# Peptides against a protein of PDB entry 3MAZ: the designs that were tried, part 27

Target 1, 99 residues: chain A of PDB entry 3MAZ
Amino acid sequence: VLNPMPACFYTVSRKEATEMLQKNPSLGNMILRPGSDSRNYSITIRQEIDIPRIKHYKVMSVGQNYTIELEKPVTLPNLFSVIDYFVKETRGNLRPFIC
Target 2, 99 residues: chain A of PDB entry 3MAZ as posed
Amino acid sequence: VLNPMPACFYTVSRKEATEMLQKNPSLGNMILRPGSDSRNYSITIRQEIDIPRIKHYKVMSVGQNYTIELEKPVTLPNLFSVIDYFVKETRGNLRPFIA

## One batch from the design tools (peptide; aimed at target 1 S36)

Design b2_p23_4 (made by RFdiffusion4)
Pose (drawn by RFdiffusion4):
Structure b2_p23_4 (pose): chain A 99 residues (1-99), chain P 23 residues (1-23)
Amino acid sequence: as target 2 above (99 residues)
Amino acid sequence: FPELEPSEFSLEEDELELESEES
């Protein structure tokens, strides 16, 4: 079976992820990346609801699950599920960045 | 469309990552 990282996962820095989203909005507005100074992960998004905003979210590895650090944290079993949650919770506004 | 709101912890971690890149 294939169990890769999500399609929007790139081994890039916070800055590189920000630049990728600005340069190619047509390809999506959400990137998953390694978390700086941790074995965890970060999600960087560029939303254009009111004005363009770059936002960063922490996805923690906890046991065999991942916890998205939100006001009310959400725990899911894998990273594909985390991407699904981001898309669902934003009602489809967020789309994975497919380079 | 709704926006996701980060936790206090996530905001602290984000600020630490930004400060590391600026240094």

Design b2_p23_4_s1 (made by RFdiffusion4, then SolubleMPNN; from b2_p23_4, 11 letters changed)
Fold by OpenDDE base, seed 5:
Formats: structure tokens, sequence, C-alpha cells
Structure b2_p23_4_s1 (fold): chain B 99 residues (1-99), chain A 23 residues (1-23)
């Protein structure tokens, strides 16, 4: 049977994710979305520290785990952990987009 | 649609950005 996905997961394109985050920044600033024609995913974030900045990161499926394509790659057991990593490492600066 | 080049980010950068946000 299917397992649930993180609440901030949306079947949207890079463009759509960007628009979602820009339109409702109060709902969160991080979206998980499917990769193009693959089993991989992408994380889109919108930070407003100095000026609004949109960034995208690859979340590669590796075996039964996932590797976040950061300067220093991080491998985690599931997508929930991936989201948790971004939230925890940024001490809440990044929050899952919930609508 | 095709994938575009991903942005680069390090743990140090994340912490640095956090400090900018909270300071």
Amino acid sequence: as target 1 above (99 residues)
Amino acid sequence: MPELKPSKLSKEWIEKELKKEEA
C-alpha cells in the first residue's frame, strides 16, 4: 500500500512552485516537488533575508535513501527526514509550505 | 519539462543565512 508524502509535497513544476511561494509567503517557504521524468525530487525554497531569493535543490533517490544535493551532500532515509533536515538545520528559517 | 541546474548550498551557508535572518 502507498505511504503518505510530506505535507509540503505538491505535484507542481519548478515554475508553479515558485509562484506558490511568492503568492503566499505566510504559508511557508519550502516546497517538495517531483523531478522531471524521474524517481527524484526537488526542493524549492524562498528566503526573504535581504531580498526575496528562490533556490532549487535536487533530492536524489539512492537505493532506499535520498541524498540532498548540497555543497556537502546529506543522505537521509525518507522524504520526511529530508524536510525535517531543512527545518532543523535552519532552526525554523525554512518551513514547509502548507495550504 | 527538463530539469534546470540546481542551486548550491552548504550547511555553513544555511547557518550563515539564519544568522542574517535572526540578527
Scores: peptide ipSAE 0.147, ipTM 0.673, DockQ to the pose 0.051
OpenDDE base, seeds 1, 2, 3, 4: peptide ipSAE 0.039, 0.039, 0.083, 0.121; ipTM 0.605, 0.623, 0.638, 0.661; seed 3 fails the geometry check

Design b2_p23_4_s2 (made by RFdiffusion4, then SolubleMPNN; from b2_p23_4, 11 letters changed)
Fold by OpenDDE base, seed 1:
Structure b2_p23_4_s2 (fold): chain B 99 residues (1-99), chain A 23 residues (1-23)
Amino acid sequence: as target 1 above (99 residues)
Amino acid sequence: MPELKPSEESKRWIEEEEEKEEE
């Protein structure tokens, strides 16, 4: 059974995700997208602190969980939790991109 | 504000994605 994906999930490339975030920053600044491998994902953000900066993160599927490949990796039970982590850890600075 | 720092593995993954998109 395939569960629903987070609203900020789009079947786009790294380049397309970057373009989406740059074109419509008011819609959010975080996109979840497919990785090069089937069950892996990537997150692209456009974080504006001093100036807009694009960053990408690897989200690895590990068993039934997901690990965000940070310097200090974080493992979470589902992709919704992954998105929530990015939002809460940045105190709301990151917001899911919603078209 | 807290910063989320990607791992070296993530950086390599990014480079791999960029290379693939150039093909």
Scores: peptide ipSAE 0.305, ipTM 0.752, DockQ to the pose 0.779
OpenDDE base, seeds 2, 3, 4, 5: peptide ipSAE 0.310, 0.312, 0.301, 0.304; ipTM 0.759, 0.758, 0.752, 0.751; seeds 2, 3 fail the geometry check

Design b2_p23_4_s3 (made by RFdiffusion4, then SolubleMPNN; from b2_p23_4, 11 letters changed)
Fold by OpenDDE base, seed 1:
Structure b2_p23_4_s3 (fold): chain B 99 residues (1-99), chain A 23 residues (1-23)
Amino acid sequence: as target 1 above (99 residues)
Amino acid sequence: MPELVPSEESKEWIKKEEEKEEE
């Protein structure tokens, strides 16, 4: 059983996510989307510090938790926490895309 | 500002995903 998904979750491809972020940057710069296989997810961000930069992250479902595939991996209890982590660690630079 | 760096394994995955979407 799936709990409600974060507001920035969209059933879109990597390409579509990139286009969404580029078209409406005022709505946010982070999207959660389905991964290649079921039950895993991907995050696409568009950070605009010096110049716009698109990056993608892999979020793996591990047991009842989720692990963000970083150099130093981070495991969290749910997808809401995953989104929260991206927001907090970037000190608010990243914001969930709310359409 | 802190940067979130993907794992090396993840980077390879990212490249593969791009190739799949181009097909």
Scores: peptide ipSAE 0.445, ipTM 0.820, DockQ to the pose 0.746
OpenDDE base, seeds 2, 3, 4, 5: peptide ipSAE 0.422, 0.431, 0.425, 0.423; ipTM 0.812, 0.817, 0.812, 0.811; seed 5 fails the geometry check

Design b2_p23_4_s4 (made by RFdiffusion4, then SolubleMPNN; from b2_p23_4, 13 letters changed)
Fold by OpenDDE base, seed 3:
Structure b2_p23_4_s4 (fold): chain B 99 residues (1-99), chain A 23 residues (1-23)
Amino acid sequence: as target 1 above (99 residues)
Amino acid sequence: MPELVPSEESKKWIKEEEEKEKE
């Protein structure tokens, strides 16, 4: 039995994720996608504080947890917590992309 | 407004991901 994935998870490439965010910014600005390795993931965001800026983050699977590869790394118990972290740390500026 | 900065290692791998996608 597997737990469901976050709603903003899509099996898309980096390029496609960027295009999705650019095309429909009203639906959210954060996408979780498969990483280059089997159990790893990547997050693509599109923030438009002043001008639109695309950023990518690496989320590494470590044991049963996940580590966000930030300047100051953060380890969380599941992918839902990872998404929550991005939302909370940006005070709601980042929102999961839901289509 | 807080900013989340990727690690230097992350930036390196992200660039690699981009190159692999282009292939």
Scores: peptide ipSAE 0.429, ipTM 0.821, DockQ to the pose 0.775
OpenDDE base, seeds 1, 2, 4, 5: peptide ipSAE 0.422, 0.417, 0.426, 0.425; ipTM 0.815, 0.812, 0.817, 0.818; seed 5 fails the geometry check

Design b2_p23_5 (made by RFdiffusion4)
Pose (drawn by RFdiffusion4):
Structure b2_p23_5 (pose): chain A 99 residues (1-99), chain P 23 residues (1-23)
Amino acid sequence: as target 2 above (99 residues)
Amino acid sequence: VEMKGDRNDESDEPDTSSSEAVS
């Protein structure tokens, strides 16, 4: 079976992820990347609801699950589920960045 | 729908919103 990283995962820095989203909005507005200084992960998003805004979110590895660090944390079993949550919670506003 | 709960993600940064206005 194939069990790769999500399609929007790129081994890029917070700066590189920000630049990728601004340069190619047509390709999506969400990137999953290695968490700086941890074995965890970060999500970087570029939303244009009111004005363009770059936001970063922490996704922590906890046991065999991942916890999205939100006001009310959400725990899911894998990274595909985390991407699904971001898309669902934003009602489809967030789309994975497919380079 | 706007995504909420964003935070800085580097250890040397304050625990505050990471939201930044851009072009």

Design b2_p23_5_s1 (made by RFdiffusion4, then SolubleMPNN; from b2_p23_5, 13 letters changed)
Fold by OpenDDE base, seed 5:
Order: structure tokens, then sequence, then C-alpha cells
Structure b2_p23_5_s1 (fold): chain B 99 residues (1-99), chain A 23 residues (1-23)
């Protein structure tokens, strides 16, 4: 059984995600989207700490968990936790894009 | 399409990204 997806999940491409974040920054700055493989995902963010920057992170499905590919990989139990991680790690700077 | 990870850079950001685009 497939669990529900986070509210910031959209079936969009890297390019589309970038455009969404650029057009409506007030709605949030983080999008979860499909990866190249059916079980993998990607996180696209747009932060304006110093200047607007778009970055993409690979979220790999490993067994029943998900691993965010970082210098020091972070493994979490579900996609909701992945979103929470990004929010918490950035002290709220990143917020899920809610359209 | 899928993104890729690499390495971290600063504190208020997960940093490791497949690529970076400056608006």
Amino acid sequence: as target 1 above (99 residues)
Amino acid sequence: MEAEGSLNTEPNEPKVSSDEIVD
C-alpha cells in the first residue's frame, strides 16, 4: 500500500520545480519531485541567504528508508521525515512549497 | 528528472547538491 505523499510533492521536472519556486517564493522554497527512477526522488530548494540559489538533492530509496545524498548521508524512514529534516536543519529557512 | 548530491558547504543549508544555480 502506498502512503500519502508530502504536500510539497509535485510530479514535475527539475526545470519546472525551479520555475515554480522562482515564480512564487511566498508559497515556500522547497519541492519534492520524482527522481529518474520510480523509487527515487529529488529535493529542489531555493534559498536567498546571500543571493537566490537553486540547489537539488538526491533522495535515494534504500530498502524501506530514504537516504539524502549529502557529504554525510542522512537516512530517514519516510519522505515526511525527509521534508522535516530540511526544515529543521535550516532552522525554518526552508519551507515546503504549498500551492 | 533526478538531482544529484555531492558535498556540503555552509550551515543553514544541507549544501550537498548535484548542481547550483544562481538566480
Scores: peptide ipSAE 0.041, ipTM 0.619, DockQ to the pose 0.176
OpenDDE base, seeds 1, 2, 3, 4: peptide ipSAE 0.035, 0.038, 0.037, 0.040; ipTM 0.595, 0.593, 0.598, 0.617; seeds 1, 4 fail the geometry check

Design b2_p23_5_s2 (made by RFdiffusion4, then SolubleMPNN; from b2_p23_5, 12 letters changed)
Fold by OpenDDE base, seed 3:
Structure b2_p23_5_s2 (fold): chain B 99 residues (1-99), chain A 23 residues (1-23)
Amino acid sequence: as target 1 above (99 residues)
Amino acid sequence: MEATGSKNTRKDEPDVSSEEIVE
């Protein structure tokens, strides 16, 4: 049994995530999805600051925590905290995709 | 939804982090 996941988690591929974000930008611009054949995850975002831009981030399972692969890695206790991190660090610019 | 083969070999550099915020 899988523990509760963030509302923006979907069992979709990178391509599907991109399409979801493009189709309904008003529903949010951030999706959490499973990594390939692993316990890891990926976050796909779509921002339209100047032009539409898609970006992907790796969220790696490390022990009981998760590390967002950035130039300066950030380790958090759970996936909910990972989502919260992206929201807070962008002052709300990124919002979980809820459909 | 269901999906398969989601690869993340292409990793984008961050514009979001503890030292940076996205406007």
Scores: peptide ipSAE 0.042, ipTM 0.623, DockQ to the pose 0.100
OpenDDE base, seeds 1, 2, 4, 5: peptide ipSAE 0.040, 0.045, 0.052, 0.044; ipTM 0.629, 0.617, 0.642, 0.615; seeds 1, 2, 4, 5 fail the geometry check

Design b2_p23_5_s3 (made by RFdiffusion4, then SolubleMPNN; from b2_p23_5, 12 letters changed)
Fold by OpenDDE base, seed 3:
Structure b2_p23_5_s3 (fold): chain B 99 residues (1-99), chain A 23 residues (1-23)
Amino acid sequence: as target 1 above (99 residues)
Amino acid sequence: MEATGSRTVEKNEPDVSSDEVVE
């Protein structure tokens, strides 16, 4: 069975996502969630490099692709690639939250 | 392919996400 959404996708708000990540750091530190508009999403991360830091990113649906809102935007073909980008870019520091 | 990034995605990431849940 092929899942249509990444395993770290949850229908939660920014606040709920933050609480999930804070409560169970061992389960991962990255959540994909619905954005304020249909077809758009947000990524919430919690990194503990020096101190715990929460950050949020917009993942905008553009045509048939998705663009991560960064200083230098990154466009990818699907949400699985979006998650993969965050994992690879951080050399595995970011890991999808699996509950 | 080897990863080239640091433990952060970018130096100055913006906080532009939404609190709203679309269901």
Scores: peptide ipSAE 0.209, ipTM 0.710, DockQ to the pose 0.073
OpenDDE base, seeds 1, 2, 4, 5: peptide ipSAE 0.037, 0.042, 0.053, 0.054; ipTM 0.574, 0.625, 0.647, 0.661; seed 4 fails the geometry check

Design b2_p23_5_s4 (made by RFdiffusion4, then SolubleMPNN; from b2_p23_5, 13 letters changed)
Fold by OpenDDE base, seed 5:
Structure b2_p23_5_s4 (fold): chain B 99 residues (1-99), chain A 23 residues (1-23)
Amino acid sequence: as target 1 above (99 residues)
Amino acid sequence: MEATGSINTEPNEPNVSSDEIVA
């Protein structure tokens, strides 16, 4: 079955996403979730490079693409590419949370 | 519960890095 959204997408709040990642770190450390606007999203990650750190990123819908809100924004064609970007740029350190 | 959406944090190495536009 091909889902219209990435496997790590969950309709959860920021707090719920944080709790999910903390509770089951073995299932992954990256969640895509709805943003405050219907066409925007947020990504919550939990990295343990030195100590556990929770970070949040905005993914803004711009035309037919999506822009990751960074100091230097990154624009990608779809949400699957957004998830792939996070995985590849961290060389696999970030993995989608699969429940 | 805390609302959806987020306040951005900037990544540090070896965290996510910025890249050129991919379309």
Scores: peptide ipSAE 0.040, ipTM 0.650, DockQ to the pose 0.061
OpenDDE base, seeds 1, 2, 3, 4: peptide ipSAE 0.040, 0.039, 0.039, 0.039; ipTM 0.621, 0.620, 0.632, 0.631; seed 4 fails the geometry check

Design b2_p23_6 (made by RFdiffusion4)
Pose (drawn by RFdiffusion4):
Structure b2_p23_6 (pose): chain A 99 residues (1-99), chain P 23 residues (1-23)
Amino acid sequence: as target 2 above (99 residues)
Amino acid sequence: KEMMDPALEEDEDGNILFKRDDV
């Protein structure tokens, strides 16, 4: 079976992820990347609800699950589930960045 | 629908508008 990283996962820095989203909005507005200084992960998003805004979110590895660090944390079993949550919670506003 | 409670929020010029944690 294939069990790769999510399609919007790129081994890029916070800065590089920000630049990728501004340069190609047509390709999506969400990137999953390695978490700086941890084996965890970060999500970087560019939303244009009111004005363009770059936001970053921490996704922590906890046991065999991942916890999205939100006001009310959400725990899911894998990274595809985390991407699904971001899309669902934003009602489809967030789309994975497919380079 | 806007995504809320970011660990870090920036403008397109890289200016940090809000920071709760390192990412």

Design b2_p23_6_s1 (made by RFdiffusion4, then SolubleMPNN; from b2_p23_6, 10 letters changed)
Fold by OpenDDE base, seed 3:
Structure b2_p23_6_s1 (fold): chain B 99 residues (1-99), chain A 23 residues (1-23)
Amino acid sequence: as target 1 above (99 residues)
Amino acid sequence: MEAKDASLEEDLNGNILSKKSDV
């Protein structure tokens, strides 16, 4: 049984995610993708505040929750909450990439 | 060899998760 995934989830590599965001910035600037290890994920973002900047964040599966790898780690109950966190904390500057 | 994923301490050009980023 497969559980629903966030709309911005794509089974793509780091490189592919970067290319997707660069090619169609109007569709969003945040992608959720599989991490290097099973059950882990990565968030790829492309912000254009001053100049285009690509960054990647680790989202680690910890028990039944997920932890965003930051100086001050943030633990959330599901991947939908992870996406919501990125959107909310940036006041909407980050938006899920919808293709 | 792939570069390590970023953390908040690597965001030297402004906090990417800052509410001020949308100003």
Scores: peptide ipSAE 0.059, ipTM 0.601, DockQ to the pose 0.103
OpenDDE base, seeds 1, 2, 4, 5: peptide ipSAE 0.059, 0.036, 0.044, 0.034; ipTM 0.599, 0.614, 0.609, 0.604; seeds 1, 5 fail the geometry check

Design b2_p23_6_s2 (made by RFdiffusion4, then SolubleMPNN; from b2_p23_6, 12 letters changed)
Fold by OpenDDE base, seed 2:
Structure b2_p23_6_s2 (fold): chain B 99 residues (1-99), chain A 23 residues (1-23)
Amino acid sequence: as target 1 above (99 residues)
Amino acid sequence: MEAKDASLVEDLNGEILEKKSDV
């Protein structure tokens, strides 16, 4: 059985993800997308606090878990938890892009 | 060539929360 992916996962490039977030900011500001290889992922965010800012974060597959590449790395059991972490730790500032 | 994804130098919560508090 193939495990489902988070709703904000899209098979898009970095550029496409940026364009999606810019075009429809009301739909959310966070996209999960394929990384450099099939095992890894990237999170693209677009925040509008002072000015619109785009950032990309690595989400590395490590065994059965996933590690968000931060100054202090955070390891979580699945991609749903990764998305939840971005939402909760930013107190709702980040929201998954739902198209 | 494009910029690399954020890595060990990034502080997601710190950066976001600080900027939010400044608004």
Scores: peptide ipSAE 0.044, ipTM 0.583, DockQ to the pose 0.081
OpenDDE base, seeds 1, 3, 4, 5: peptide ipSAE 0.030, 0.037, 0.036, 0.039; ipTM 0.553, 0.568, 0.612, 0.601

Design b2_p23_6_s3 (made by RFdiffusion4, then SolubleMPNN; from b2_p23_6, 13 letters changed)
Fold by OpenDDE base, seed 1:
Structure b2_p23_6_s3 (fold): chain B 99 residues (1-99), chain A 23 residues (1-23)
Amino acid sequence: as target 1 above (99 residues)
Amino acid sequence: MEAKDATLVENLNGEILSKKGDV
């Protein structure tokens, strides 16, 4: 079966995403969620390298692609590729949160 | 699944997942 959205996508707020990641770190540390009043999205992560750190990243729709708003923006063809990018570029440190 | 090289992961995370995108 094909899902229209990545498994770690949840229709939750920034606050709710943070709470989800804090409560169950064993389920993953990355959530994709809706952007505020837009067709865009946000990625919320919780890394525990030295101490727990929460960060949020904008994922902007650009044409039929998506751009991760970093110092050097990264454009990818779909949201699945966006999730894959976060996983691969962190060598598996980031993993999608799966309930 | 955990990363094998913590130091490398820390460096990559700091460089790639920059603060400019942290909102």
Scores: peptide ipSAE 0.045, ipTM 0.636, DockQ to the pose 0.087
OpenDDE base, seeds 2, 3, 4, 5: peptide ipSAE 0.039, 0.040, 0.035, 0.040; ipTM 0.590, 0.576, 0.608, 0.638

Design b2_p23_6_s4 (made by RFdiffusion4, then SolubleMPNN; from b2_p23_6, 12 letters changed)
Fold by OpenDDE base, seed 2:
Structure b2_p23_6_s4 (fold): chain B 99 residues (1-99), chain A 23 residues (1-23)
Amino acid sequence: as target 1 above (99 residues)
Amino acid sequence: MEATDASLEEDLNGEVLSKKSDV
């Protein structure tokens, strides 16, 4: 089956993504969504370590790659790798939201 | 354009984001 986008990609707004994560935390805590009027994307996460915390990260399309906008930017070859990066770097704390 | 978090590398792979609940 052809899967051009990660399973946790949804064409939703920041607000909608937040609501999705809040309503069903058992389904995952990370959503990939379209950026605002651009070829870029955003990652919305909801971590519940001490208290629920919502954070948003910018993923910029650069050529054929994608750069996660962090203090030290990370460039990856595709969006699947972007999701994988968040999962691996957090030792599985972040999991793609699958519904 | 909405504001985003530009977390430190340590934030992403450090205790804050990598720590799992002990509950």
Scores: peptide ipSAE 0.124, ipTM 0.631, DockQ to the pose 0.084
OpenDDE base, seeds 1, 3, 4, 5: peptide ipSAE 0.103, 0.113, 0.060, 0.090; ipTM 0.637, 0.619, 0.615, 0.615

Design b2_p23_7 (made by RFdiffusion4)
Pose (drawn by RFdiffusion4):
Formats: sequence, structure tokens, C-alpha cells
Structure b2_p23_7 (pose): chain A 99 residues (1-99), chain P 23 residues (1-23)
Amino acid sequence: as target 2 above (99 residues)
Amino acid sequence: NPMENLDKGAMTDEELDEEDEAE
């Protein structure tokens, strides 16, 4: 079976992820990346609801699950589930960045 | 606002500076 990283996962820094989203909005507005200084992960998004904003979120590895660090944390079993949550919670506003 | 719940979980400037330093 294939079990790769999510399609919007790129081994890029916070800066590089920000630049990728600005340069190619047509390709999506969400990137998953390695968490700086941890074996965890970060999500970087560019949303244009009111004005363009770049936002970063922490996704922590906890046991065999991942916890999205939100006001009310959400725990899911894998990274595909985390991407699904971001899409669902934003009602489809967030789309994975497919380079 | 579809971003309302996520907005409350966005990283702070202090956390982002720490990421920049680590990188």
C-alpha cells in the first residue's frame, strides 16, 4: 500500500511556505511542513476572506495521533485526517497547495 | 466567519520569531 505524506506537504521553511502561497494562489492556499525545532508539523495558510493573511498552526505528534493546537484542540489519527479537518472546518475555503 | 475557530489557534509573533531563529 502507499502511505505518503499529504499532497500539500513540502520540506520548506515558514518563509518558503509563505512565498509559495503568495506566488501561486491558483495552486491552493495551505501547506503542511516540518515544524521548526521539533519532530512535529506546522500548517501555513493564506486566506483572503477580508484581506490576505498568512497564518501558521502547530500540529503536534502525540502517541500515534496528531493534535491540532487550537483554542479547543482537535486530535486525529494521521496527517491526511488533519488536512481533511482544515478543509472541513473552513468550509472548503482552505485547499491544499498542489505544486 | 469560516476562519473564526482557526483564528483563535494561530501562532503568535513570539512563536514565529522562535521558528525564524531555529531555521

Design b2_p23_7_s1 (made by RFdiffusion4, then SolubleMPNN; from b2_p23_7, 7 letters changed)
Fold by OpenDDE base, seed 1:
Structure b2_p23_7_s1 (fold): chain B 99 residues (1-99), chain A 23 residues (1-23)
Amino acid sequence: as target 1 above (99 residues)
Amino acid sequence: NPFEKLDKGALSEEELKKEDEAE
């Protein structure tokens, strides 16, 4: 059983996520997608500070929490908090991609 | 730079290739 997922979650590949963000930047610049392992996820973002840049991050399921794999890992209680973290960390620069 | 922290943790091309192989 899977609880409701964040609105920016899509069952797409890394390539598809990249294309979605590039084709419709007005809809948002962050996508949550399935990871290579069943209970893990990946985050794909499109930065637009100077030139458009696509970046990817790993989100690992650890017990009942989730850890964003960064230089200094960040552990949060759910995927909604993960999305919130990316929004807050970038001071609102990142926004979930909503179709 | 709002992405300073995130840039340090972004997956490298090599890491992405490993993820593709794991799928």
Scores: peptide ipSAE 0.704, ipTM 0.938, DockQ to the pose 0.804
OpenDDE base, seeds 2, 3, 4, 5: peptide ipSAE 0.701, 0.701, 0.700, 0.701; ipTM 0.937, 0.937, 0.937, 0.937

Design b2_p23_7_s2 (made by RFdiffusion4, then SolubleMPNN; from b2_p23_7, 7 letters changed)
Fold by OpenDDE base, seed 1:
Structure b2_p23_7_s2 (fold): chain B 99 residues (1-99), chain A 23 residues (1-23)
Amino acid sequence: as target 1 above (99 residues)
Amino acid sequence: NPFEVLDKGALSEEELKEEDLAE
């Protein structure tokens, strides 16, 4: 019934996700995690352009799709596409955290 | 800046606090 989740999905809190990214940056810098409400998700990333910066994003389930809450919202058909968007948008600077 | 778009959409500290209250 439930489709497979992206490899960078972990049932962790925002705090735990932050710690994971900070402790093992070589494993990736992007984590997908449960949101505050069921069927919603959050993305935690660690930027390293200049100094390390942790940022969070909201991914809302809308019908059968998912919307990334940005200044200009982006709607995609599945969570794999959501991960792909973050990778492509940053031209590869973001990579899924694979533990 | 490859993070130009994402920087504009990142949740603020205030938004994160509201999210925590919702959990």
Scores: peptide ipSAE 0.698, ipTM 0.931, DockQ to the pose 0.801
OpenDDE base, seeds 2, 3, 4, 5: peptide ipSAE 0.697, 0.697, 0.693, 0.697; ipTM 0.931, 0.931, 0.929, 0.932

Design b2_p23_7_s3 (made by RFdiffusion4, then SolubleMPNN; from b2_p23_7, 10 letters changed)
Fold by OpenDDE base, seed 1:
Structure b2_p23_7_s3 (fold): chain B 99 residues (1-99), chain A 23 residues (1-23)
Amino acid sequence: as target 1 above (99 residues)
Amino acid sequence: DPFAVLDKGALSEEELLKEDLAE
């Protein structure tokens, strides 16, 4: 049985994710979306500390875990933890997009 | 800087283009 997906997961393209974040910044600034490969995902964020900046990250499915492709990769047990990582790492500056 | 770590790992435009081609 598969676990439910994080609330900020949307089956959208990078372009659509960007548009979503730009149109409704009050709903959040982080989206999880399908990656180019079947079991991989991508994270799209909109930084808003200074000027708005759209950035993307790769989340690779590795075995039963997920690895966020960063300078120093971060491996987590599930996608919920991936979202949690982004929230905590940015001290709450990133919040899952909930529409 | 709360984005110090993430700023170093963000996909470059080149990497994004590669992903687009892979779709």
Scores: peptide ipSAE 0.710, ipTM 0.937, DockQ to the pose 0.816
OpenDDE base, seeds 2, 3, 4, 5: peptide ipSAE 0.709, 0.709, 0.708, 0.708; ipTM 0.937, 0.937, 0.937, 0.937

Design b2_p23_7_s4 (made by RFdiffusion4, then SolubleMPNN; from b2_p23_7, 10 letters changed)
Fold by OpenDDE base, seed 1:
Structure b2_p23_7_s4 (fold): chain B 99 residues (1-99), chain A 23 residues (1-23)
Amino acid sequence: as target 1 above (99 residues)
Amino acid sequence: DPFAVLDKGALSEEELEAEDKAE
């Protein structure tokens, strides 16, 4: 089956994404969603080290790649790699929200 | 700290509000 988008991608608002993560934390703690501009995306995560903390990140479409807007931007070839980056960077602390 | 890098890139409330207005 063709899967053009990561499994944790949902066409939801920032508010909805936050609610999804808070209501079903056992399903994962990271959601990819549409950004405010076409072809751009946002990542919403729920950190759970001590107390739950919701944070958001920009993923900008740059040419054929995607750039995660961090202090030091990270450019990757596709959205699957973006998700992979978040998982690996946090050593598995972040897991894609799958429902 | 597994979130050391990400913590520096998280959007502030001000930035989030700016994005909301852009929609």
Scores: peptide ipSAE 0.708, ipTM 0.938, DockQ to the pose 0.810
OpenDDE base, seeds 2, 3, 4, 5: peptide ipSAE 0.706, 0.708, 0.705, 0.707; ipTM 0.938, 0.939, 0.937, 0.938

Design b2_p23_8 (made by RFdiffusion4)
Pose (drawn by RFdiffusion4):
Structure b2_p23_8 (pose): chain A 99 residues (1-99), chain P 23 residues (1-23)
Amino acid sequence: as target 2 above (99 residues)
Amino acid sequence: EELEEEVEELEEEVEELEDEVSG
């Protein structure tokens, strides 16, 4: 079976992820990347609801699950599920960045 | 020139803090 990282996962820094989203909005507005100084992960999003805004979210590895660090944290079993949550919670506003 | 060097050092510190917060 194939069990790769999500399609919007790139081994890029916070700055590189920000630049990728600005340069190619047509390709999506969400990137998953390695968490700086941890084995965890970060999500970087560029939303244009009111004005363009770059936002970063922490996704922590906890046991065999991942916890999205939100006001009310959400725990899911894998990273595909985390991407699904970001898409669902934003009602489809967030789309994975497919380079 | 001294003030420009202090501003560059502060910008590097802010970038490191932003990376720690976003990580």

